Peptides against a protein of PDB entry 5JNO. Designs and how they scored, part 79

Target 1, 112 residues: chain A of PDB entry 5JNO
Amino acid sequence: MVAKFQPPPEYQLTAAELKQIVDQSLSGGDLACRLLVQLFPELFSDVDFSRGCSACGFAAKRKLESLHLQLIRNYVEVYYPSVKDTAVWQAECLPQLNDFFSRFWAQREMED

## One batch from the design tools (peptide; made by RFdiffusion4, then SolubleMPNN)

Design b1_p23_3_s2 (from b1_p23_3, 10 letters changed)
Fold by OpenDDE base, seed 2:
Parts: structure tokens; C-alpha cells; sequence
Structure b1_p23_3_s2 (fold): chain B 112 residues (1-112), chain A 23 residues (1-23)
């Protein structure tokens, strides 16, 4: 049996905070992207703050780690239980996360 | 952190563009 994953304190959202993000989201995949921005703003900056998190460890620049994705999935499941199915997660959320993250850095590269 | 907030704003702008494309 796999124990329920508990996010580190710095990545814990209250029910009210999560609801606000959900209310702004158009879909489960969109919610995943908004959670990515809310929980891990350092992934969209040239400044690395991940070294201070013992639970997350070192995060490579401009890379979505498995821990990031797991944390996001945990929150998405609260409002979209269907993403507990890995096939649904891989079809509805992962592609949007990857496209969003890639597009962000592609645009930043053009602006440099 | 002002740097992180700026990053969030930029990220949300990109997301808004993608949301508009899907609508």
C-alpha cells in the first residue's frame, strides 16, 4: 500500500487558496498549469530558490521534476478525481503542463 | 520576492494566451 503523499509545508495550500485557483481555471489541465505557477514560481525565474527545500532537493534549471508533477497532481485530484487514473493524467494534464512550460521558455529566449 | 512575483506575472501572461487559443 502506498501512503498518502503529504506536501512539504511550503507547498501546502489552504482549501480557500486552492478554490481560488480552481475558480480561475478552465479545465483540469489548465488548473495544473496554474498550480505550477503558484507553487513553483522559481521555475519561471533565472533565480533558483529550490536549494533551500530539503524535500525537493536540487532542481535543474528549466525542468519539471517528478516531485513537482506529483504535488500538482495531488491538488488536481481534489477537484478532478479522474486524474487518479494515470491515463487521464497523461492525456489531459501532462501535455498541457509541458506545452505551457516549453512555450514560456521559448518566448523568453526570443525576448533575450 | 519581487523577482518571483514578476516571474509569476510573465508565466500567467503566457498561460492566458494559451487559454485564449483553446477557447
Amino acid sequence: as target 1 above (112 residues)
Amino acid sequence: SPELEAARRRALEVLAEMEAERA
Scores: peptide ipSAE 0.704, ipTM 0.951, DockQ to the pose 0.922
Fold by OpenDDE base, seed 1:
Structure b1_p23_3_s2 (fold): chain B 112 residues (1-112), chain A 23 residues (1-23)
Amino acid sequence: as target 1 above (112 residues)
Amino acid sequence: SPELEAARRRALEVLAEMEAERA
Protein backbone atom coordinates (compact mmCIF):
# COMPACT_ATOMS: atom_id res chain seq x y z
CA MET B 1 0.00 0.00 0.00
CA VAL B 2 1.20 3.49 -0.88
CA ALA B 3 2.09 5.63 2.13
CA LYS B 4 -0.43 8.30 3.09
CA PHE B 5 0.44 11.68 1.61
CA GLN B 6 1.30 14.25 4.25
CA PRO B 7 1.36 17.93 3.32
CA PRO B 8 4.41 20.01 4.19
CA PRO B 9 3.90 22.10 7.34
CA GLU B 10 3.52 25.33 5.35
CA TYR B 11 0.54 23.80 3.51
CA GLN B 12 -1.24 22.32 6.51
CA LEU B 13 -4.79 23.65 6.89
CA THR B 14 -6.78 23.46 10.11
CA ALA B 15 -10.30 22.09 10.08
CA ALA B 16 -11.63 25.62 10.59
CA GLU B 17 -9.62 27.03 7.69
CA LEU B 18 -10.77 24.26 5.38
CA LYS B 19 -14.39 24.67 6.49
CA GLN B 20 -14.26 28.38 5.67
CA ILE B 21 -13.08 27.63 2.13
CA VAL B 22 -15.74 24.92 1.73
CA ASP B 23 -18.47 27.36 2.79
CA GLN B 24 -17.42 29.66 -0.04
CA SER B 25 -17.33 26.86 -2.62
CA LEU B 26 -20.12 25.92 -5.04
CA SER B 27 -18.89 22.38 -5.83
CA GLY B 28 -15.98 19.99 -5.47
CA GLY B 29 -14.35 21.46 -8.55
CA ASP B 30 -14.87 24.98 -7.28
CA LEU B 31 -13.39 23.95 -3.93
CA ALA B 32 -10.32 22.63 -5.74
CA CYS B 33 -9.80 26.00 -7.42
CA ARG B 34 -10.16 27.91 -4.15
CA LEU B 35 -7.65 25.57 -2.50
CA LEU B 36 -5.23 26.22 -5.36
CA VAL B 37 -5.39 29.97 -4.70
CA GLN B 38 -5.16 29.60 -0.92
CA LEU B 39 -2.25 27.14 -0.83
CA PHE B 40 -0.17 28.26 -3.81
CA PRO B 41 -0.49 32.02 -4.40
CA GLU B 42 3.04 31.96 -5.89
CA LEU B 43 1.62 30.19 -8.96
CA PHE B 44 -0.38 33.33 -9.73
CA SER B 45 2.48 35.77 -9.21
CA ASP B 46 4.89 37.27 -11.73
CA VAL B 47 7.61 36.82 -9.12
CA ASP B 48 9.44 33.49 -9.24
CA PHE B 49 9.19 31.75 -5.86
CA SER B 50 9.75 28.25 -7.23
CA ARG B 51 13.48 28.05 -6.46
CA GLY B 52 13.29 29.17 -2.84
CA CYS B 53 11.56 26.24 -1.15
CA SER B 54 13.76 23.26 -0.26
CA ALA B 55 10.81 21.41 1.27
CA CYS B 56 8.65 21.69 -1.84
CA GLY B 57 11.41 21.28 -4.39
CA PHE B 58 11.63 23.11 -7.68
CA ALA B 59 8.29 23.96 -9.26
CA ALA B 60 8.01 25.09 -12.86
CA LYS B 61 6.74 28.63 -13.26
CA ARG B 62 3.08 28.79 -14.32
CA LYS B 63 2.63 25.02 -14.16
CA LEU B 64 0.45 22.78 -12.01
CA GLU B 65 2.59 19.87 -10.89
CA SER B 66 1.75 16.48 -9.40
CA LEU B 67 2.55 17.58 -5.86
CA HIS B 68 0.17 20.54 -6.08
CA LEU B 69 -2.63 18.40 -7.46
CA GLN B 70 -2.13 15.61 -4.92
CA LEU B 71 -2.29 18.04 -2.01
CA ILE B 72 -5.44 19.72 -3.32
CA ARG B 73 -7.09 16.36 -3.96
CA ASN B 74 -6.41 15.24 -0.38
CA TYR B 75 -8.25 18.26 1.01
CA VAL B 76 -11.14 17.95 -1.45
CA GLU B 77 -11.60 14.32 -0.35
CA VAL B 78 -12.47 15.47 3.17
CA TYR B 79 -15.80 16.90 1.97
CA TYR B 80 -16.15 15.05 -1.34
CA PRO B 81 -15.02 11.45 -0.70
CA SER B 82 -16.03 10.42 -4.22
CA VAL B 83 -12.90 12.09 -5.63
CA LYS B 84 -10.90 9.17 -4.22
CA ASP B 85 -12.07 7.58 -7.45
CA THR B 86 -9.62 8.75 -10.11
CA ALA B 87 -12.36 8.88 -12.74
CA VAL B 88 -14.36 11.29 -10.57
CA TRP B 89 -11.29 13.43 -9.87
CA GLN B 90 -10.56 13.64 -13.59
CA ALA B 91 -14.16 14.48 -14.49
CA GLU B 92 -15.12 16.90 -11.70
CA CYS B 93 -11.95 18.63 -10.49
CA LEU B 94 -9.08 18.48 -12.98
CA PRO B 95 -10.96 20.17 -15.83
CA GLN B 96 -11.99 23.08 -13.59
CA LEU B 97 -8.47 23.46 -12.19
CA ASN B 98 -6.94 23.49 -15.66
CA ASP B 99 -9.56 25.86 -17.06
CA PHE B 100 -9.16 28.26 -14.15
CA PHE B 101 -5.36 28.25 -14.22
CA SER B 102 -5.24 28.64 -18.01
CA ARG B 103 -7.81 31.43 -18.03
CA PHE B 104 -5.91 33.34 -15.36
CA TRP B 105 -2.66 33.41 -17.28
CA ALA B 106 -4.33 33.97 -20.65
CA GLN B 107 -6.06 37.03 -19.20
CA ARG B 108 -2.84 38.34 -17.65
CA GLU B 109 -0.95 37.94 -20.92
CA MET B 110 -3.58 39.99 -22.72
CA GLU B 111 -3.53 42.77 -20.13
CA ASP B 112 0.23 43.05 -19.69
CA SER A 1 3.72 39.58 1.17
CA PRO A 2 1.95 42.35 -0.73
CA GLU A 3 2.92 40.75 -4.04
CA LEU A 4 1.41 37.39 -3.10
CA GLU A 5 -1.76 38.99 -1.76
CA ALA A 6 -2.18 40.96 -4.97
CA ALA A 7 -1.79 37.74 -6.96
CA ARG A 8 -4.33 35.98 -4.76
CA ARG A 9 -6.80 38.85 -5.18
CA ARG A 10 -6.49 38.77 -8.97
CA ALA A 11 -6.91 34.99 -9.00
CA LEU A 12 -10.09 35.19 -6.92
CA GLU A 13 -11.51 37.80 -9.27
CA VAL A 14 -11.01 35.46 -12.23
CA LEU A 15 -12.57 32.61 -10.26
CA ALA A 16 -15.59 34.76 -9.39
CA GLU A 17 -16.13 35.52 -13.07
CA MET A 18 -16.03 31.81 -13.91
CA GLU A 19 -18.43 30.98 -11.09
CA ALA A 20 -20.90 33.54 -12.41
CA GLU A 21 -20.70 32.04 -15.90
CA ARG A 22 -21.44 28.54 -14.57
CA ALA A 23 -24.56 29.70 -12.68
Scores: peptide ipSAE 0.703, ipTM 0.950, DockQ to the pose 0.915
Fold by OpenDDE base, seed 3:
Structure b1_p23_3_s2 (fold): chain B 112 residues (1-112), chain A 23 residues (1-23)
Amino acid sequence: as target 1 above (112 residues)
Amino acid sequence: SPELEAARRRALEVLAEMEAERA
């Protein structure tokens, strides 16, 4: 018996919050992208978390970590149970997440 | 923070463009 996944408190979404995001989504992959923005806005920011500390040496990492993807997938599964299948997740959601994330930063780089 | 909210808005604008392209 495997215990049901429980997100960390800082990444908990109420049923109403999740429903609102789902209502705005066109597909499972689209939902994944919206969840990425909602849960991890720092991945789309140039904010230096070491601002004010010259010794911190902080460097922003513009990549999607396994934990980010896992949390997103768990919420997507609520409304799109088929993504429990890894092949479906890799075919329907991961490409859209990567395309969205890459497109965002590509546009930002062109503006500089 | 206001900086993160601004980033979120920019991200959603990019996503909206992609959604429109797929529609």
Scores: peptide ipSAE 0.704, ipTM 0.950, DockQ to the pose 0.903
Fold by OpenDDE base, seed 4:
Structure b1_p23_3_s2 (fold): chain B 112 residues (1-112), chain A 23 residues (1-23)
Amino acid sequence: as target 1 above (112 residues)
Amino acid sequence: SPELEAARRRALEVLAEMEAERA
């Protein structure tokens, strides 16, 4: 038996914090993107903050890793239970996350 | 930190653009 994924303290959102993000979201996929920004701002920064959290483990700069995605999915499921279905997660959330993240860095590369 | 907040702001700007395109 594998233990349920538990986020580090800095990635543990309260119900109120999560609701605030949900209230700003247009869909499950949009919620996923907002959670990405809220939880992992270091992925959008030129500064490496991986050293700041011993509980985070290895995190590659400018890369969406399985750990990030699992954490986001866990929160999205609270308000969009349908994403418990992997097919729904892959159709509704993953494409938006990847498109958003790719677009962000593509724009930055053009500016630099 | 200021650096992280700046990153968040920039990210949210991109997200807002994408949201507008879908609307």
Scores: peptide ipSAE 0.703, ipTM 0.950, DockQ to the pose 0.925

Design b1_p23_3_s3 (from b1_p23_3, 8 letters changed)
Fold by OpenDDE base, seed 3:
Structure b1_p23_3_s3 (fold): chain B 112 residues (1-112), chain A 23 residues (1-23)
Amino acid sequence: as target 1 above (112 residues)
Amino acid sequence: SAELEAARQRALAVLDEMLAEQA
């Protein structure tokens, strides 16, 4: 039996926080991208995540990992239940997330 | 932090550009 996925406490959004993001979103794919920014701003930063933290030392990867995607999908699912279907998730959200993330860093590389 | 917030703003700007191209 596979246990229900639960987000780590640091990635738990309140209903109000999620609603605010949803209100700014035009689609499931859009919502997914906005959630990516909200939940994992460190993935878009050149700043050392561990800076000033003697107890942490963690450095975020410039990579969308399965855990990131699973968390995002769980929240998107609340307002777009169709993404419960893996085919829909892979057609509507994953391409948007990947395109957005790659576009961001490609643009940054060109500006540097 | 201010630096993370700046990163968030840049990310959202890129998102808006991407969405505009898709419209």
Scores: peptide ipSAE 0.708, ipTM 0.951, DockQ to the pose 0.876
Fold by OpenDDE base, seed 5:
Structure b1_p23_3_s3 (fold): chain B 112 residues (1-112), chain A 23 residues (1-23)
Amino acid sequence: as target 1 above (112 residues)
Amino acid sequence: SAELEAARQRALAVLDEMLAEQA
């Protein structure tokens, strides 16, 4: 039996909230990106945000941390169980997450 | 937070642009 991960309360999504995001998603990778935005909007803000999950500790302002990715993956697995396979996660979700996140900040830097 | 909501909206816009390029 696989241990069930329990996210911190501040990152807990209801079934309805998760379904809403899923309904807007075209793939597991897309879902991952949308979850990134939903769970961690502070990663996309220029506001100096020092507050974080007590369990996760401090995270780099403009970097995707392992714990962020783990939380996202846990939710993606609900509708895309195949991402439990690390190879699938690395092929379908991680590249899209990285591309999306990098693209966002690259665009922001060009606007400055 | 209004600032975080604005950031969320900007992020989603970038995502939509990225997805459009992939289509």
Scores: peptide ipSAE 0.707, ipTM 0.951, DockQ to the pose 0.897
Fold by OpenDDE base, seed 1:
Structure b1_p23_3_s3 (fold): chain B 112 residues (1-112), chain A 23 residues (1-23)
Amino acid sequence: as target 1 above (112 residues)
Amino acid sequence: SAELEAARQRALAVLDEMLAEQA
């Protein structure tokens, strides 16, 4: 059987850390976006990646990778267990993540 | 780093704008 997904140490959130992010979130989709920012701030910067590994996915800039998304989903599930349903994840979280991420970089591109 | 933190703050600002539009 496939081993259970385990975040690398740099992306291992404590319950308290996760709770703090959850308290700022209005929905699963919102939580997902906030987790994206908190876990992978390098994806929002022109600075070279300071984090990344084979487990969480060393990604190209300005691209959301499947392993990043999986990591985020694992945390979202803690407080929004409905996202364990792939249909819910795809309806509530993925569009938010994609829209948010695209919006961010679209704005930055306009500034260039 | 300071640069990453700045990026994080900008990202959160964009997120807040997006969420406000959805409300």
Scores: peptide ipSAE 0.706, ipTM 0.951, DockQ to the pose 0.884
Fold by OpenDDE base, seed 4:
Structure b1_p23_3_s3 (fold): chain B 112 residues (1-112), chain A 23 residues (1-23)
Amino acid sequence: as target 1 above (112 residues)
Amino acid sequence: SAELEAARQRALAVLDEMLAEQA
């Protein structure tokens, strides 16, 4: 038996907070990207950042890791239950997340 | 921080551009 994923307190969204993000989103993929920005702004910054969570462990500063994706997926599922299907998640959300994240840093690289 | 907020805004701008291209 695998325990349900529980986000650290720093990444826990209230229903109202999540709804606000959903209201700004056009699709499940868009929602995923907006959640990425809202939950993990440090992934878009060169500034060293720590949430102060003793349970988070080490994460690469500029990499979408399994923990990030799992947390985002959990929230997306609330309004887009179809992403519970891994095939749907991999077709509709993961490509958007990866494209968005890669695009961001590619642009930053060109500006350097 | 101000730097983190700036990064967030830049990220959202990139997202908006990406979405506009898909529309």
Scores: peptide ipSAE 0.707, ipTM 0.951, DockQ to the pose 0.896

Design b1_p23_3_s4 (from b1_p23_3, 11 letters changed)
Fold by OpenDDE base, seed 4:
Structure b1_p23_3_s4 (fold): chain B 112 residues (1-112), chain A 23 residues (1-23)
Amino acid sequence: as target 1 above (112 residues)
Amino acid sequence: SEELEKAKQRALEVLDEMRAEAA
């Protein structure tokens, strides 16, 4: 039996914090992208950041890892239960996350 | 940090651009 994914303390959002992000979001995919920025700002920075929790394990710089995606999905499901369906998650959220992240770094590469 | 905040703001700007294009 695999235990339910539980975020480390630094990534545990309160209901109020999550609602604030939701209020700024237009869709599940948009919410996912906003969560990505708020939870993992280090993925958008050239600076290396240390995690407060050693239990987080290895986090690759500038890469969307399965743990990032799982955490985001868990929060998105609260307000968009349809993403519990993997097909919906893969159609509505994953493409937007990947496009957003790729676009961000593509722009940075052109500016550098 | 300041660098972290700058990164966040730049990321949000990209999101806003994507929203505008999708509208």
Scores: peptide ipSAE 0.695, ipTM 0.947, DockQ to the pose 0.902
Fold by OpenDDE base, seed 5:
Structure b1_p23_3_s4 (fold): chain B 112 residues (1-112), chain A 23 residues (1-23)
Amino acid sequence: as target 1 above (112 residues)
Amino acid sequence: SEELEKAKQRALEVLDEMRAEAA
């Protein structure tokens, strides 16, 4: 068998959970954004947080990292196989993710 | 946590606004 991507336990979604998110989504890009919120709610919090090593003192920044995007893409592929094509992923999902994430924090900055 | 749940809710509200604009 071909090697398959296995997400960490804390980012595991059941088929039912994923389907629920899909049912609320209008497109692959929209699904990607919803997955971002569900998998990584800490990225939208004002509270400082860290992932992995708590002892190193590293605090996550308000940035979408490669690991975040990889995990999201893996789930999006289940219902939108076309995103397996990098060009499609970069044209349909990445721009929406970045726009959504940027818009969120831009609005929060104006409210402060 | 409660704080994370609030963050999720705010994020989803922003997403809903974006969807409304695109519709």
Scores: peptide ipSAE 0.698, ipTM 0.948, DockQ to the pose 0.916
Fold by OpenDDE base, seed 2:
Structure b1_p23_3_s4 (fold): chain B 112 residues (1-112), chain A 23 residues (1-23)
Amino acid sequence: as target 1 above (112 residues)
Amino acid sequence: SEELEKAKQRALEVLDEMRAEAA
């Protein structure tokens, strides 16, 4: 039996908050991308929140880590249970997340 | 954070552009 995943308090969305994001989403992949922005806005900013904080440690600015993806997947599963299947998650959500994240920073580099 | 909010908005704009292209 796998224990139910409980996100840290800073990444915990209420049912109402999650529904708002869902209402703005057109698909599971789109929802995943919107959750990425809402849960981890620091990944889209040049601001280093770990600066001066020894407890925070070094944070990779432009990398989607397994913990990020797991948290997003947990929320997506609430409305799209099919993503519990790893094949579906890898086909419908991961490519969109990666493309979105890469495109964002590619555009940022062009603007700088 | 103002800078963080700006980053969020830019990210959402990119996402909207991607959706428009896929439609």
Scores: peptide ipSAE 0.698, ipTM 0.947, DockQ to the pose 0.919
Fold by OpenDDE base, seed 1:
Structure b1_p23_3_s4 (fold): chain B 112 residues (1-112), chain A 23 residues (1-23)
Amino acid sequence: as target 1 above (112 residues)
Amino acid sequence: SEELEKAKQRALEVLDEMRAEAA
């Protein structure tokens, strides 16, 4: 059996913090995107802040890695248990995460 | 940092725009 994923201490959310994000979300996919912004703001910056994190390792400047996705999925599961099903995760959350992340950087590249 | 907060704000604005378009 696969060991339970444990977030690094710097990415731990309290129940109250998670609830606040959930209250701002309209769906599981929307929640996933909001979690992405709150947990990994360095992925939306021109500066690579994740480079200094020894717990999560070096992350590519503009890529969503397995660790990011797994952590987000774990939090989404708290309020949307159906995403425990990989098919649901791939249909409801992954497309929105990818679209959001791609749109963000496409927009930034046009503005710069 | 200030730059990090600006990045977060821009990201949330993009997300809000996407939600508005999908509605």
Scores: peptide ipSAE 0.695, ipTM 0.947, DockQ to the pose 0.910

Design b1_p23_4_s1 (from b1_p23_4, 11 letters changed)
Fold by OpenDDE base, seed 4:
Structure b1_p23_4_s1 (fold): chain B 112 residues (1-112), chain A 23 residues (1-23)
Amino acid sequence: as target 1 above (112 residues)
Amino acid sequence: SALEEARARALAVLDEMEAERLA
């Protein structure tokens, strides 16, 4: 039995906070992207940032890693239970997350 | 702050992508 993923306190959203993000979202994939920005703004910054979480460990500064994606998926599942299916997650959310993240940094690279 | 600015830029990109999908 695999233990349920429990986010560190720094990444814990209340029901109200999550609802607010959902209300701004157009789809499950869009929700995933908004959650990415809400939970991990440091991934969009050139400034070194640490939340001081002893449980998070090292993360690549400009890379979507397994912990990021797992946490986002857990929240998306609350309103879009279909993403519990890995095929749905990979078809509906992951491509949008990757496209969004890549587009952001591609634009920044062009501006530099 | 730098973090807030990064967040704002990220959301702007996301909004643009949303607009493109809805167009």
Scores: peptide ipSAE 0.696, ipTM 0.949, DockQ to the pose 0.905
Fold by OpenDDE base, seed 2:
Structure b1_p23_4_s1 (fold): chain B 112 residues (1-112), chain A 23 residues (1-23)
Amino acid sequence: as target 1 above (112 residues)
Amino acid sequence: SALEEARARALAVLDEMEAERLA
């Protein structure tokens, strides 16, 4: 048996919060990108929040991890059920997520 | 905060990309 994935409490969006993001989104791929920003703003920050902690051992990385993508996909599926199909997810959402994330950091590198 | 600023910058990039796709 497969248990339903549940996000950690810190990444749990209310129906109203999710609806607001959806209303701003043009597509499933666009929704995915907006969810990325909403749920994981730390991925877009140069600040290392673990710098002052010698015990946590956390190191921020500029990459999208499987856990991030899985969580985003679960929310996207609520309004775009077609992304339950892996082929659709890989064709419609993943490229937009990767393009957005790459473009963000490319621009940041130019500003530095 | 730093996170709020990061979010704002990210959304600005996303809005630009959306505008390009619609054009």
Scores: peptide ipSAE 0.699, ipTM 0.949, DockQ to the pose 0.950
Fold by OpenDDE base, seed 1:
Structure b1_p23_4_s1 (fold): chain B 112 residues (1-112), chain A 23 residues (1-23)
Amino acid sequence: as target 1 above (112 residues)
Amino acid sequence: SALEEARARALAVLDEMEAERLA
């Protein structure tokens, strides 16, 4: 049988919380980006934020790592089950995530 | 807080990108 993936406690969203984010999203890609901000705000700050997760290994700041993407994809699948297909995930969500994340830091660097 | 400010800045960038896609 397939084991259900459970995110670390600090990255768990209730159905109501997830629905609220979905209501603000225009697409699966938009939802992915909004989840990125909601779940991992430390990636958008120069300040190191401790979440106290002993199960999570060290994650480099300002980089989207596999764990980040895995958690986001699991939530996106709830409302956009087509992203269970890796090809769809890579075509619809990953480009928007990367563009959003890159644009954020590019703008920050230009402000200096 | 610093965390809330970072989140707000991120969402502002995202909103701009969404607006561009809808235009």
Scores: peptide ipSAE 0.696, ipTM 0.949, DockQ to the pose 0.906
Fold by OpenDDE base, seed 3:
Structure b1_p23_4_s1 (fold): chain B 112 residues (1-112), chain A 23 residues (1-23)
Amino acid sequence: as target 1 above (112 residues)
Amino acid sequence: SALEEARARALAVLDEMEAERLA
């Protein structure tokens, strides 16, 4: 059987932290995008820093990987159980995540 | 910090997209 997905400790949100993000969200898709920013700020930076090291930095990968999406979906499901349906996740959340992420970097390219 | 600034910029883009969807 497939084991339950567990996030690494650095990506574990408390109920209170998640609630704060939910309160700022207008929809499941919007929540997904806000979670993306909260959990993976390095994806929006030109430089990625490791935890506990202020001196080490490198270029962040500008791609949304399956593990990123799976973790986000797990949190979204807490308040939007409908995304447990893959069709709903693919229709409501994934397009918004992809559009948001691509638009962010498109704007950054224009500013350069 | 650089990450904090990146987060702020990301949220600004998100807010713009939200406004467009609601318009």
Scores: peptide ipSAE 0.696, ipTM 0.948, DockQ to the pose 0.908

Design b1_p23_4_s2 (from b1_p23_4, 8 letters changed)
Fold by OpenDDE base, seed 3:
Structure b1_p23_4_s2 (fold): chain B 112 residues (1-112), chain A 23 residues (1-23)
Amino acid sequence: as target 1 above (112 residues)
Amino acid sequence: SELEEARQRALAVLAEMEAEAAA
C-alpha cells in the first residue's frame, strides 16, 4: 500500500484558495496549469529561488518533476475525480502542463 | 516582487493558450 502523499507546508492550499483557482479554470487541464503557476512560481522565474527563501533552500529547476506533478494531480482530483485514472491524467492534464511549461520557456528564450 | 512578475508572465502565456483553444 502506498501512503497518501502530503504536500510540504509551503505547497498547502486552503479550500478557499483552491476554489478560487477552480472558478477561473476552464477544464481539468487548465486547472492543472493554474495550479502549476500558483504552487510553483519559482519555476517561471529567472531569479534564484534560494535567495528568496532561506528556510527551504531549494533551487528552482526548469523542469516539471514527479513531485510537482503529483502535488498538482492531488489538487485536481478534488474537483475532477476522473484524473484518478492514470490514463485520464496522461491524456487530459499532462500534455497541457507540458505544453504550457515548454511554451513559457520557449517564449522567454526568444525574448532574451 | 520578481516572483509575482513571473507569475503574471506565466498567466499571460496561459491566457494565450486558452484563447487558442477557444478558437
Scores: peptide ipSAE 0.698, ipTM 0.948, DockQ to the pose 0.920
Fold by OpenDDE base, seed 4:
Order: sequence, then structure tokens, then C-alpha cells
Structure b1_p23_4_s2 (fold): chain B 112 residues (1-112), chain A 23 residues (1-23)
Amino acid sequence: as target 1 above (112 residues)
Amino acid sequence: SELEEARQRALAVLAEMEAEAAA
């Protein structure tokens, strides 16, 4: 049996912190995007910085990877339990995340 | 900081998306 995914301390949100983000969110997809920014601001920066896991040594690159998505989904599920259904997650949250992330970097590329 | 500036830029893009969705 594989152990349940547990976020590294660097990405652990308290109930109060999560609520603050939720209160600013308009939907599950919007919440997912806000969580992306809050948890992984380095993904939106040109700074040579990567947030890592002190326990496993994992370092996030400027790429939206499965670990990022898993962590975000875990938090979104707290207020939007329907995303536990993979079909809902793929229909409501993933497109928003990908659109947001792509739009951000597309705009930055045009500014260069 | 550069990281904070990146965060703000990201939030600005998100705000644009939110506005579009609301319109």
C-alpha cells in the first residue's frame, strides 16, 4: 500500500490560510488557480529559484507538474468535494489551471 | 522582491480571467 500523499511542510496550509484563499475565490477552478499562485509563486518567476522539499529533495521547476496538481487538488477538495471525481477535476479545474498558466507565460513571452 | 512581483503579475492575469468569466 502506498502512503497517502502528504504535502511537505513548505506547502502545508492551515485551515485559516485556506479559508482566506477560498473567500477570495469565485469557483473551484478559480480556487485552484489562486492556490497555484500561493503555493508555487516560483512558477511565475524568472528568478533562479526552486522551492524544494526538505524531506525528499524534490525541487519544483518552471513547469506545472503532477505533484503541483495533486497538492492543489487536495486543498480544492476541502471546499469542492466534487473534484474528488476525476472527471470533474479534469473538466472544472485542470482547464482553468492550464489556461491560467499558459496565458501568463504567453503574455510574458510577448513582453520580451 | 522579484518573487513577490511575479506573484502580483500572476494575480493580475487571474483577475483578468475572472473579469472575463463574469462578463
Scores: peptide ipSAE 0.697, ipTM 0.948, DockQ to the pose 0.895
Fold by OpenDDE base, seed 2:
Structure b1_p23_4_s2 (fold): chain B 112 residues (1-112), chain A 23 residues (1-23)
Amino acid sequence: as target 1 above (112 residues)
Amino acid sequence: SELEEARQRALAVLAEMEAEAAA
């Protein structure tokens, strides 16, 4: 049997929290982007807040990793089950996530 | 906090994308 994916405790959303985000979302792709912000705000910060974290020792990086995407997809599937199809996920969510993330940092670079 | 400010900036960019999608 394949074990069900279990997110780390710091990335576990309650049903109420997820619903709140969904209520603000316009689509599956939009939901994915909102989840990115809510789950991983450190990806949008110039400050490495993890410096003071003695518990994890993780250094925040400005990149979308497989784990980030997997966690987001798991939550998106709750309300948009069509993304269980990898082709749908790659067509509807991944491009928006990448566009959103790149736009953010492109804007920040132009402001400097 | 710095993290919250980053979150708000990110949401602002997302709002722009949402506006474009609606146009």
Scores: peptide ipSAE 0.699, ipTM 0.948, DockQ to the pose 0.895
Fold by OpenDDE base, seed 1:
Structure b1_p23_4_s2 (fold): chain B 112 residues (1-112), chain A 23 residues (1-23)
Amino acid sequence: as target 1 above (112 residues)
Amino acid sequence: SELEEARQRALAVLAEMEAEAAA
């Protein structure tokens, strides 16, 4: 039996914090994107996030890795239980996360 | 901070996507 995933302390949201993000969200996919910004702002900056979180280990800048996605999914599941189904997660949330993240960096690249 | 600025830029992009989805 796989133990329940527990986020690193620095990524443990309170119920109130999560609710606030949910209240701002339009959908599960939108919530996922907002969680990405809230939990991992370093992925949107030139700051090397690998130095900011020992629990995350080394991660490539400008890349969404499994740990990021798993943490986000765990929180999304609280209000959108359907994403417990991998097919739903892959259809509703992952594409939006990837599109959002890619769009962000594409725009930044055009500004350079 | 630069981190907060990055967060705001990210949220701006997200807002654009939300607007497109609503259109």
Scores: peptide ipSAE 0.698, ipTM 0.948, DockQ to the pose 0.918

Design b1_p23_4_s3 (from b1_p23_4, 10 letters changed)
Fold by OpenDDE base, seed 4:
Structure b1_p23_4_s3 (fold): chain B 112 residues (1-112), chain A 23 residues (1-23)
Amino acid sequence: as target 1 above (112 residues)
Amino acid sequence: SALEEARARALAVLDEMLAERAA
């Protein structure tokens, strides 16, 4: 049996912190995007910033990877249990995340 | 800070995206 995914301390949100983000969100997809910004601001920066896992040493650069998505999904599930269904996650949240992330960097690229 | 600026820019893009979807 594989152990349940547990976020590193660096990415552990309290109930209050999560609620604040939820209160600003209009949907599960919106919540996912806001969580992305809150948890991984380094993904939106040109600065060489490493915010890795103290346990495994994992550090993503300018890429939305599976670990990011898993972590975000875990939090989204708290208020939107339907995303436990992979089909719902892929229909409601993943497209929003990808569109948002791609849009951000596409705009930045055009500014260069 | 650089991270704060990054967050601000990201949220601005998000808000724009959401506004477009709502329109």
Scores: peptide ipSAE 0.693, ipTM 0.946, DockQ to the pose 0.892
Fold by OpenDDE base, seed 3:
Structure b1_p23_4_s3 (fold): chain B 112 residues (1-112), chain A 23 residues (1-23)
Amino acid sequence: as target 1 above (112 residues)
Amino acid sequence: SALEEARARALAVLDEMLAERAA
């Protein structure tokens, strides 16, 4: 039995906040990407957001880690229960997340 | 702020990606 994952306070979304993101999303994969931006803006910035956050202990890294993905999946499941199935998560959400994140930093590398 | 700008850039990339997939 795996205990339920509880996100740090910095990554808590209210129902209203989540609803706003959902309203802008066309699919589970789209929602996942928008959640990535909302929850972890530090992954898209050169600024070390976690530098002043001793409470959560999260470090800003330019990669998607298991905890990032797990948090996103937990929120996506609220409106897209099908992603509880790992096969669905891996087919519909993970590829889009990876493509989006990779594309972002690839673009930044070209600009810098 | 820098984070707000980063978020905006990220969303712009996302929109571009979604547009390409829809085409």
Scores: peptide ipSAE 0.694, ipTM 0.946, DockQ to the pose 0.878
Fold by OpenDDE base, seed 2:
Structure b1_p23_4_s3 (fold): chain B 112 residues (1-112), chain A 23 residues (1-23)
Amino acid sequence: as target 1 above (112 residues)
Amino acid sequence: SALEEARARALAVLDEMLAERAA
């Protein structure tokens, strides 16, 4: 049996914290993007905010890795259970995450 | 802090993206 995924302590949001993010979100895709910012601010900075998560392994800067996406999806599922369906996750959330992340770094590179 | 600044910049980009999609 595969046990339910449990986020590392560094990425554990309280119910109140999650609700606050949800209240700011217009859709599951929007929620996913806001969770990305909340959980992994280091991906949006040149500064390494290493959280000391041994389970994360080596994360490449400016790349969304499977562990990032898995953590985000787990939280999105709380309020949007339909994303448990991989097809829904890939149609509603992944494209927005990728677009957002790519747009951010493209814009930053133009400003530098 | 650098952390707060990173989050602020990211959220600004997100808001812009969402505004464009809604237009």
Scores: peptide ipSAE 0.692, ipTM 0.945, DockQ to the pose 0.886
Fold by OpenDDE base, seed 1:
Structure b1_p23_4_s3 (fold): chain B 112 residues (1-112), chain A 23 residues (1-23)
Amino acid sequence: as target 1 above (112 residues)
Amino acid sequence: SALEEARARALAVLDEMLAERAA
């Protein structure tokens, strides 16, 4: 049996923090995107981040990595248990995450 | 801060994307 995933301390949300994000979200995919912004603001900045967890994406500053996605999925599952099914996660959340992230940087690129 | 500004910009993009999907 695989042990329950525990996020690094830097990315541990309180119940109140998570609830606040959920209240702002209209769907599981929306929640996923908002969690992306909340947990990993450094992915949306040109400024180097100083977070202590190098495994959380230091090497790929502008790329969504497996650890990012796993952390987001774990929180989404709290309010949308259906995403425990990989097919649901890939249909409802991953496309929206990728579209959002790509759209953000595409717009920034056009502004430069 | 720079990160807070980045977060605000990201959320603005998200809201625009969601508005387009809802329309």
Scores: peptide ipSAE 0.694, ipTM 0.946, DockQ to the pose 0.895

